# Designs tried in a protein design run: peptides against a protein of PDB entry 9GMZ. Part 247

Target 1, 343 residues: chain A of PDB entry 9GMZ
Amino acid sequence: TGFPLELLTRPATERLAYFENYTVAHPRLKEVYEILMRTIAEPAGASFIFVYGASGVGKTTLRLRVEQKLTELALPKLESDRARVPVVGIEAIAPESRYFNWKEYYTRALITLEEPLIDHKFDYGVRGISRDNFGKINVESKVVAPALRRALENALIHRHPDVFFVDEAQHFGKVASGYKLQDQLDCLKSLANMTGILHCLLGTYELLTFRNLSGQLSRRSVDIHFRRYCADSPEDVQAFKSVLLTFQQHLPLAETPNLVDHWEYFYERTLGCIGTLKDWLKRVLSDALDREATTITLKDLQKRALSVAQCQKMFKEIQEGERQLSETEADVQNLRSALGLGA

## One batch from the design tools (peptide; made by RFdiffusion4, then SolubleMPNN)

Design b2_p24_6_s2 (from b2_p24_6, 15 letters changed)
Fold by OpenDDE base, seed 1:
Structure b2_p24_6_s2 (fold): chain B 343 residues (1-343), chain A 24 residues (1-24)
Amino acid sequence: as target 1 above (343 residues)
Amino acid sequence: ESLQVFEPFEDGDLSARLAEEAAR
């Protein structure tokens, strides 16, 4: 099983698009997908889901696949309830300023929730929010953040999505001097409570700081750890090599490159993160197609690899996150021991 | 080590069950 051989006669743009759209069903992605889908279906009174893992582990891919599935499952019901949106997904943007821009967040969320394909006109009850002739929301500059929040709350209640996704959610942690991260969490908690909508925050291990700040959030949150593949686990190494073998068969080139023989180099420059691996291979494939090359060489890989300095920085961030999780597990064991529950 | 070729990401068993429940 490999790419359709007909792609070899197709334009470079179609060959690249095939690989871009190809998603490997690797074990960690399947596991996290199943847990997330189950949690969305049966939240058991949770208001938040935290999905955390290394940068480039594949969180955005996970989100997109869940959004697709929730949309597909809702299609039969959307014919009867034209006001309902099954899922909303946004990406939090890194603020240019020293603090998180709530006005921009609310505006983006509102625009995403009110896509032009929704025939049902909603009155936001806020002056300065309008739809253009193309159904796009226009927010006047005079509209303040509290008014946009109320508009979003009303829209979320009316559209009633099964989940609200926020990707790159660690950007909520960017607070100016004098502001507390707790205030940002209380704002999100209030939004979830006022709307009754389940929020899923996806991000790096910096989200662990959010988890630890509020004992009240902990009681209403589900945690999902999206792990990388670890070189110290034989099972993880086998899975990582199997991902390389799979990608090797799905690169639309005349000669199948031998990626598996270079697995250690791929591991060194991806740290076991499949998203980083896919992005790397995409860049290399694009270069190969531009040159009308028949295959990919080690030199082609080296040209587009992350630098050793970048990998070292990413690895330190991963180690700190994994350490914090390990300490939490140790804290659970210590708590159990202190409660007289055997280790 | 026997390497596996993974299938493309398709709906797992849970997704099939959820689809059956949604169709009811």
Scores: peptide ipSAE 0.336, ipTM 0.698, DockQ to the pose 0.257
Fold by OpenDDE base, seed 2:
Structure b2_p24_6_s2 (fold): chain B 343 residues (1-343), chain A 24 residues (1-24)
Amino acid sequence: as target 1 above (343 residues)
Amino acid sequence: ESLQVFEPFEDGDLSARLAEEAAR
């Protein structure tokens, strides 16, 4: 089924919002979603989940869908436990300095944990943390990072989320020294251990560098690779074309555009990343709606496409990440062979 | 090639659901 035909009589803003909110359950997203949901439900002593993949593969979409589902599943329990928050999701900010801003991280986490809708007042045990007149958490500038950490630990214990999401988690690795990176890992590990809350770090392949620095995290972590669609796989090409078919039916335009016939061009400019594809189509749809166009043309697509230079840069980053994973798999196989466990 | 139309993920307005829950 396509978009609701009634949208054609609606304002451009509503038509755009429909497409923005529309999420295709494509195979890779569904697979990673199922693995992630299962791992959250049954962490089996894991303290961390690492979700890594290309920029624009759809990690944020994955997070949001998991957050929605966890919230839905928690609703019956939230009626009895008004202090509980089912899920917490934050985005890690790239440090402006050579140092990760833990104070900001803790503050943002606390603010996210204290949604205005939670009537349960929590005493953080820290002076300078208060609720404003709107019920939002206010953190005074004088509050130091160690105090904010304690407040967050207490809040996480009290709110007891099923998972703590950190999006763009590769930003933890963007510190100048390996020692500081280890300290950051130890800090996160300590937070997870002290609170008993499962942490899910989502990021680019740069997250692998962060992941590999702690051999101890390997025993307490689950790795989830959110793969792009690869043009060398017939199944992946078919899935990618099917995504294009799905999107063309859900673009709220009077005439259904033929996206599938341009699949190679879409692949060239998205590298098989569905998030990148969706964002491209959003821009093109917005332009079409502004012009009151009946359809989308190849020229409209070309106007909003990523440049070849941007795609080349993104592809190099993807290839490096995929290479690192392949090397790790080969190393495991070599180790197994050397141990006499067979191929 | 048999292309397929993928199903949508369920649309949930988290904010609306949270607001309904807070109003109960």
Scores: peptide ipSAE 0.355, ipTM 0.685, DockQ to the pose 0.363
Fold by OpenDDE base, seed 5:
Structure b2_p24_6_s2 (fold): chain B 343 residues (1-343), chain A 24 residues (1-24)
Amino acid sequence: as target 1 above (343 residues)
Amino acid sequence: ESLQVFEPFEDGDLSARLAEEAAR
């Protein structure tokens, strides 16, 4: 199965949009999706889910697909409960200052939670929070962070989402002192406990620092590792080649490019991260469409590839994260052995 | 080695339906 051939007669914008919206159901994405969906359905007293993996592995794609599925599953209930929001997802912003901007976080969360599709107007009990004529939340500059937190707590309780997603959650950790990180985790923990809403934090391997800092969070958290494809695994190489085969069939070009023959080059410049691969192909497709090209060449790929220096930096970050996880697995095995539990 | 073509994640028609409902 390939792209709809009718796209070849459509504008470049529609052809690009098709590829942008196209998501390959590759094995690692399916696995993590299934684990995440099951964990959301049956959290078993967990307050947090941590989804960690390499930058560009596809965490945002995972989030969006889960948000979509949770919304679909909730539709029959939303007809009877117009106050309910099935899911809320935000992206954490890297602070410009050494301090995480909680005011901005709460504001974004409120805006996302109270999108205009909700007929049921909720009074937040906070002066300076209003809805415009289009139903969008407006937060006046005078509203302080504690008031926004209270508004968000009330909104989360009232809307009762199945999960609250925070993408790029490693930005909570960029606060220079371990003390500040603990305070942020305690703040998130308090929000989850006060609202009874499950929180899912998606981010890089920097999220492992969050897991290690709070033994209390560890007891109430589920960890999901979104792994990249590894070149030392024949199965992973086969899966990665199969992803390339799938993408080459879904590039809306007159001539199907041979991506599979260049799999080593694709692996070198993506480190087995499918999100990085998709973003690269999207840039190359955009360039090809702008030139009205019939296909994509190796030269076109090279123009939009990440530099070797960028890949080396990303690879060091991946290796450190994978090492920390391997050490943790060994520690668990050692603990089990010491307890007389079979490995 | 038989390479596989992976199925798309079904874009649940929700974005399309929400766009259609917002256009009504």
Scores: peptide ipSAE 0.344, ipTM 0.695, DockQ to the pose 0.379
Fold by OpenDDE base, seed 3:
Structure b2_p24_6_s2 (fold): chain B 343 residues (1-343), chain A 24 residues (1-24)
Amino acid sequence: as target 1 above (343 residues)
Amino acid sequence: ESLQVFEPFEDGDLSARLAEEAAR
């Protein structure tokens, strides 16, 4: 089964939108999705979920699918509870300075919580927070971070989402000192504890450094590793080739491109990250549609590929993250052995 | 190697299980 053939007669914008909205249920995404959904349903006293993996592995896609699902599951209850928001998701912004901008974080979180067409007006008890005629939150520049935090705490309690997502959460770690990083962790922990809302932080392997700074967070956190496909695993190679096969059937072009035959090149330029692959194919598809091309060629792929230098940089970051996880697993084994727990 | 065409990410089966678990 491929794309609807009727798309070939549709505008380029509709054809591109089809592919953009198409998500392959590849094994790693499905596995992580199932674990994440189960953990959200039964947090077992956890206050945090950490989802970490390579850049471009598909964490944002995972988040969006979970948000969609939680919204669908909540719909019957939302008719009776007009104050409830089933899920909230924000992307953390990289600080321009060595300091995380909490004011901006709280502002964005508040805006996102109130973006749903919620008829229920909530008074945040903070001067300088208003709603426009469209229900959008306006935060005056004079409102300070502690006041915005209180407003967010009240909003989270009132709206009671099943989870609060923070994408690109490694940006919390981009602070000048380890002390400030601990303060940020404590701030997030306090927010989760005060609101009773489960927080899910999604990020790169840099998130591991953030997680490891608080031994107390480890007791109240669930870790989910979103792995890339590895070329040293025959099963992973087969899955990656199967993703290519799936994508080639869902590119709305007159002639099905042969992506599978170029799997090594795709792997070289994506490092087994399906998000990177999809983004690459989107760019190439856009170019092909602009030219009214019937198919995609290797030359078209090469034109939009990441450079070798970009891939080498990304691969070093992945290797460091995977190494840290492997060392942690070895440390657990060493601890078990030292405790006299048989391997 | 038998390559598989993966289905679109449809949330159907997991939703039913989670709804059943939440109803218990």
Scores: peptide ipSAE 0.334, ipTM 0.704, DockQ to the pose 0.262; fails the geometry check

Design b2_p24_6_s3 (from b2_p24_6, 12 letters changed)
Fold by OpenDDE base, seed 3:
Structure b2_p24_6_s3 (fold): chain B 343 residues (1-343), chain A 24 residues (1-24)
Amino acid sequence: as target 1 above (343 residues)
Amino acid sequence: EELQVYEPFEDGTLLERLAERAKR
C-alpha cells in the first residue's frame, strides 16, 4: 500500500512531512541496523564502534532508527530508573579553525544528555553549570574544557546510556597535524574508558584514518561498513530499483510518478546512496507541491539533481575509501597467510 | 526482474513525542 490518500487533501507541509518521515527498510540499512543493534547489545569488551560509508549512504537515518529502538527498549526500565538515558547522539561539527572545539563538543553532549527525559537535577560537580526552569543546561563561559569533560564523564556514568553516538565523526580528523589527531583519539578513548560507555562514531571513509593512527583502538573497536549499492551487482541493482519503487508509492502526489524507469539516471546521480536519493526526491517533491503538480517528471528530477561534477567528486571519494578497505582486507589476509593461519 | 516494495521503518514520531513531552 502506498501513502494514505487522505494526504492529497492535506496542506503541502503535511505531505512533505510524511515523505520526510518515511524511511525505507532497504537491505543494506536493515543489515547494518541489525549488526549495530547486536554490537550495542553485546559489545564484547569493545569501547568503540566505527560505522563508515559514503556520504549520503544513510548513516544519520541508521543512527536515528537505532536511537528510536534503544529508547523503545529502555522505556520499561526508565520508569524505575529515572536517571537513565538509553542513548545519546550528537553530530560532530566541522572545526572552523585548525583546532577541534572540545568545549563545544562537551557542552553539546551535556545538553543532549539532559534535555529529553530527566526531571532530576544532577550535580555535575562543576561550578558554572546549571539547569534552567525548562531543564536546559546552561554552561557559563568561564567553564573550561577540562571541567566540562569531568561534567560529561559524571553525566555519562550517572545516565549510563547503552551507546554514545557521534555522527559526522570524520570531523575529528580535520585537524592540522597527525599528532593532534592522535591526541583527539586518545581523548575519546579516555572518555569511553573512564565512563564505561560504548562510543559509536559514524562518518565517511575518512574515519578509516582513525584506525590507521591507533593500533590500540583497533583492538577495542568493531567496524561496520555501510556499503552503497553497486551497479555491477545484479542484486544491488534490484535492491536499488526496489527502493525507487517503494519511494514511488510513497510520494504523496495524485499521480504516481515512474521512478523505476529512470533507475540508471537515479543511480548516476546518487552513486547508489539511498540518503542522497531520498534528499533528491524531497527537493523534487517540495517543488512539485509548491506548484500544486499532480506528479513529478524527468525534467523536475533534472532540475534538482546533483551536477555531474559533484557526482564525479563524490565518486572519487567513494572509490578511494573502497580501495583503502580492499587493501586493508588484503593486508589482513596476507598477514594471516604469513602467520600460517590459512586464508 | 521482480521488484519488491520494502517495508517502512516505524515512524520516528516517538522521539518527537518524547521531546515534546519533555518540553511540557
Scores: peptide ipSAE 0.405, ipTM 0.735, DockQ to the pose 0.439
Fold by OpenDDE base, seed 5:
Structure b2_p24_6_s3 (fold): chain B 343 residues (1-343), chain A 24 residues (1-24)
Amino acid sequence: as target 1 above (343 residues)
Amino acid sequence: EELQVYEPFEDGTLLERLAERAKR
């Protein structure tokens, strides 16, 4: 079944919101979701989960769906334990400066952790952190990063989330000249150890550099590769076409567009990344709704497509990441063979 | 080529294990 036909009589804003909120349960997303949820439920002494994949593969969608599910599961207990937050998720923002801003990171984490209308006022023991009349945290500019870290540690201990998500975590790699990426990892490791909270870092293949830098983190980390769909796999092509068919049925337009017939063009401009595909279709849908169009045409798609140059750049980054992973997998096989463990 | 219409992301199965851990 497609979109609710009632949407055709609703404002453009509601029609667009429907599509924005619609998430296709495509095979790769489902697989990674199941692995991630299992790992959160049974971390087996892990302090970190690394979720890496191409830009636009759908990592943010994965995070939001896990956050929603963990919140839903916790609701019955939140009635009895009003201090608990089941999950906290932040996005690491690319600093305007070349360097990661820890003060901003801690501030955002604190704000996100306290956004639930939690009646229980927790004193963080830090001067310059206050709550407004709505319970929203306000951090004065005079509060230094070490004080914000202590406040966050105390808040995480008090709220006891099942997981702490950091999206776009490759931005931790943006360190000043002379600073080591290792120092950023040690800071995160210390936060996880001091609080006992599982951290999940989601990002691009640049997160592989974090994995390689710390043999100690490798012992306490779980890796999850969120793969794109590959055109050289018939099964992946079939899944990608099935995603197009699904989106085709869920575009709230009077006439169902034929997206599947253009699957090669969609693949060329998304590289098999479903997040990129959804964002593209969202832009095209918005344009169609603004024109009160009955359907989407190839010309409408072309107007909002990524440029060939953008796709070439993205593809190069993907190929490098996939190469590094393939080499690592080969190294594991070689190690197993050398240990006398059968292939 | 048989194409599938994928359902909206509502996964019920992992719910049970997390619910059990949340009970401990």
Scores: peptide ipSAE 0.419, ipTM 0.746, DockQ to the pose 0.258; fails the geometry check
Fold by OpenDDE base, seed 1:
Order: structure tokens, then sequence, then C-alpha cells
Structure b2_p24_6_s3 (fold): chain B 343 residues (1-343), chain A 24 residues (1-24)
């Protein structure tokens, strides 16, 4: 099955939007999706889920698909419980300063939790938080971080989402000292404990440094590794080529481009990360549509490819993350051996 | 090597419809 052929007669904007909204259910995404959905349904006393993997592996796509599914599953119950929000998802912003901006975090979380779709007005109990005529939350500059935290705690308790997503969560770790990083973790732990809401932190391998700081969080956390496709695995190579074949059929162009024949070049410039691949193809498709081209060529791909230097930098970051995980697995085996538990 | 065409995830049409209903 390919794209609807009727798209070839539609404006370039609609053709691009089709591809942007198209999500391939590739094996790694499907696996992580199933694990995450199961963990949200049955957290078994966990307060945190950590989803970590390479930049561009598809973590944001995973989050959005889970948010969609949780919303769909909640629809029948939302008719009876108008105060409930099934899921909340925010993206953590990299701090401009050496300190994570908690005031901004709480404000964004409140705004997302109280979107206009919610008919039930909640009193936050905090002066300087209001709704405009469009139902949008306005937070006055005079409102301090502790007051915003209390407002968020009350809102989370009242709305009772099944999960609170924080994307790009490695930005919590971008603080000048290890002590401040621990303070950030303790703050999140306190928020989860006070509200009883499951938190899911999605991020790069930098999130592992954050996760490892608190042995107490380890006891109440579930880990999900979103792996890239590896060229040393024949199964992973086959899956990566199959993703290329799938995208090839869903590019709304008059002539189907042969992406599969260039799989090595695609792998070289994406490192097996499907999000990076999709973003690359979006840029190339946009250029092709602007030129009213009938297909995509290798030259078109090369114009929008990441540079070799960018790929080398990204690959070093991936290798460091994968090494840290492999060392942790080896440490577990060594611990088991030292305890006299058969490996 | 046998390649597979993977199925799409279900379209976000429901979220779009919900967002459109909220604007009314």
Amino acid sequence: as target 1 above (343 residues)
Amino acid sequence: EELQVYEPFEDGTLLERLAERAKR
C-alpha cells in the first residue's frame, strides 16, 4: 500500500503534510510502544519511567503515539469524568542560564494540563494565575516558583493523568554541579510522590547520568532503552531497508524514488535513527515539491544530508551511551557472579 | 533478502478532530 494517488493533484502543502503525519510502525518503535503502554497500565508501584536512546531515534514520535492512544482509550470515561485529563506531555527546554528554570517548567506544565478542551474550570488557589476569554492560562510575572509548584500539584491531583511525559528530559541534567542535579531529581521525585502521578522522562543517553545519581529512584523506576538499528546486525539492516522501502512508497511524488538502493548512504548519514531519516526525507521532499520535481535523486539527498562531521559527532555520543549501558550490564553480571548466583 | 512494507500507526485524525471541536 502506498500514498493516495489523489495527492498528486493536490497542493504541495497537502502533499508535504501527508508525509509529515505519516508514521511507520517499524519494529523498534512498535516494541518500545508496547512496553511503554504496558508499563503505564501496570506501573507496579513505579513512580518513574525512563526512556532513553540516541538523538533522532524517534522518542518524540513514540510519546505522541502513546498520548494519542491514551486519549482514545480514555474518551468513553471522559464523558462521565469531565475533570480528568488522560495524559500530559511537555518538552523540557534547555536553560539559557546555568540553572534549570523551574518557574518556566511549572508554567508550561500548567498551560498544557489546562488546555481549552477542559470544560471544568479549576481554582488553582494561587493569586496571579488566571484564564483569558479563550481559556488560556495566564501566569503573572509576580508568581513565584513555590506557588506555581503548589498550583501544579493541585492540578495534577485534580486532573489525575495516567502519565506525565517530559520530553528532552536530559535538560534537567544541564546544571553546573552534581549537587544541583541531585536537587533537580529530588524535586521531580517529590512532585511524583505528592501527586501520585507516574512520570515518564524521555531523553538522550545523557539522561543515564541523571538516572544514576539516585539509588532511591532506581527502586521506583522502569527503564526502557529505545535502540537504533545497528549495521552489525543482519536483522537490523533488513529492518532499516524495510523502513526505506516503506517511506519510498509513501513519498507523494509522480515517480517512486529508489531509496533502498542507497541504503548504505542513508545509514551513514542517519546512524540507524529513523527520526533522523524521516526529517531528512521531509527536507528533500519539500525541496522536490518546490521545484515541481517528479522524483527524488541522489543529488537531492546529498543537498540535505547531515555533514560527515555532524555524523561523526553524533556517532561518538551514541557510542558513549551504548558503552555506558553495556558496562552496566557487565556490572550486573559481575555482581551476580560475586554473589554466587550463576551467570 | 526479503523486505517488508511496515504498516502505519493509526492516523492522528482523532486528535485533530478533538482540537477542531475545542476551537468551536
Scores: peptide ipSAE 0.412, ipTM 0.738, DockQ to the pose 0.413
Fold by OpenDDE base, seed 2:
Structure b2_p24_6_s3 (fold): chain B 343 residues (1-343), chain A 24 residues (1-24)
Amino acid sequence: as target 1 above (343 residues)
Amino acid sequence: EELQVYEPFEDGTLLERLAERAKR
């Protein structure tokens, strides 16, 4: 039920690595994981999945676990089809300018899709894309975005991943004008349609603004809300405390810290976001291991906690996102009422 | 209040290594 006791005799690096690699299957993560896996398996004509939630809720963890599972499920097929890549995942980068850098996006996608271990040389049909002696893709600076797009389309068709993940996808929305946002959505839609590859965009609640600009995407997208734990829900509080209980058993320390007794403080400084909680505990564990401490104290926690000001800012961003979703639910109810469908 | 110890997700490191080997 806890960490392997043998870890207590191991180097601090191994003890820290254990905790870093340890992922708690908490209810919200499990729920979203199951929905996402099901949707990827049976997209039912969807071209997009939108996964949105608070920063630090665990979206990256979700992605990595899905990527792992898809890879596991594909292993038997990968032995026979060496050209196949089961999943591809990239992180969208915030543009330095008012324009999204599609060239950079396509380049990163190609590099990720064509990892050096893929022995099968694929001809991208584009001059200036080559592989080095190590199989790493090199894209010459002269290669323009439309050519890179064609290369990516061909690569995606050839490699046929079950899903294309784009993390931090709210960065697509960080452009100067609404019409440009629509053009970006249309570009992504075109890429998904041309390749037949399901795209999953993960992001903060800012992704909702991007999502809402395309009424046409609404018919071909699945929305998944990765909720935080809310203190106003007894079930969510119980789950959050259970996460703390789980983490305290998996901190490789000689004396098990009592994290549960401090649940309100943990909630105050994480806003119910388990990713934020785990990152906090990682920092505290690292400090404890450096001191060869036998346990973690409240003072150790306080030293690495987010400031109240940081939490207040994060909470405002969460509240705005949750408000936008609640308005959508109200709009659905209003629509149902207007249609004569009972509430 | 009955608290639960949640199960871990499986460690992906082995699967990643296997996938990398399958690509070789």
Scores: peptide ipSAE 0.416, ipTM 0.737, DockQ to the pose 0.379

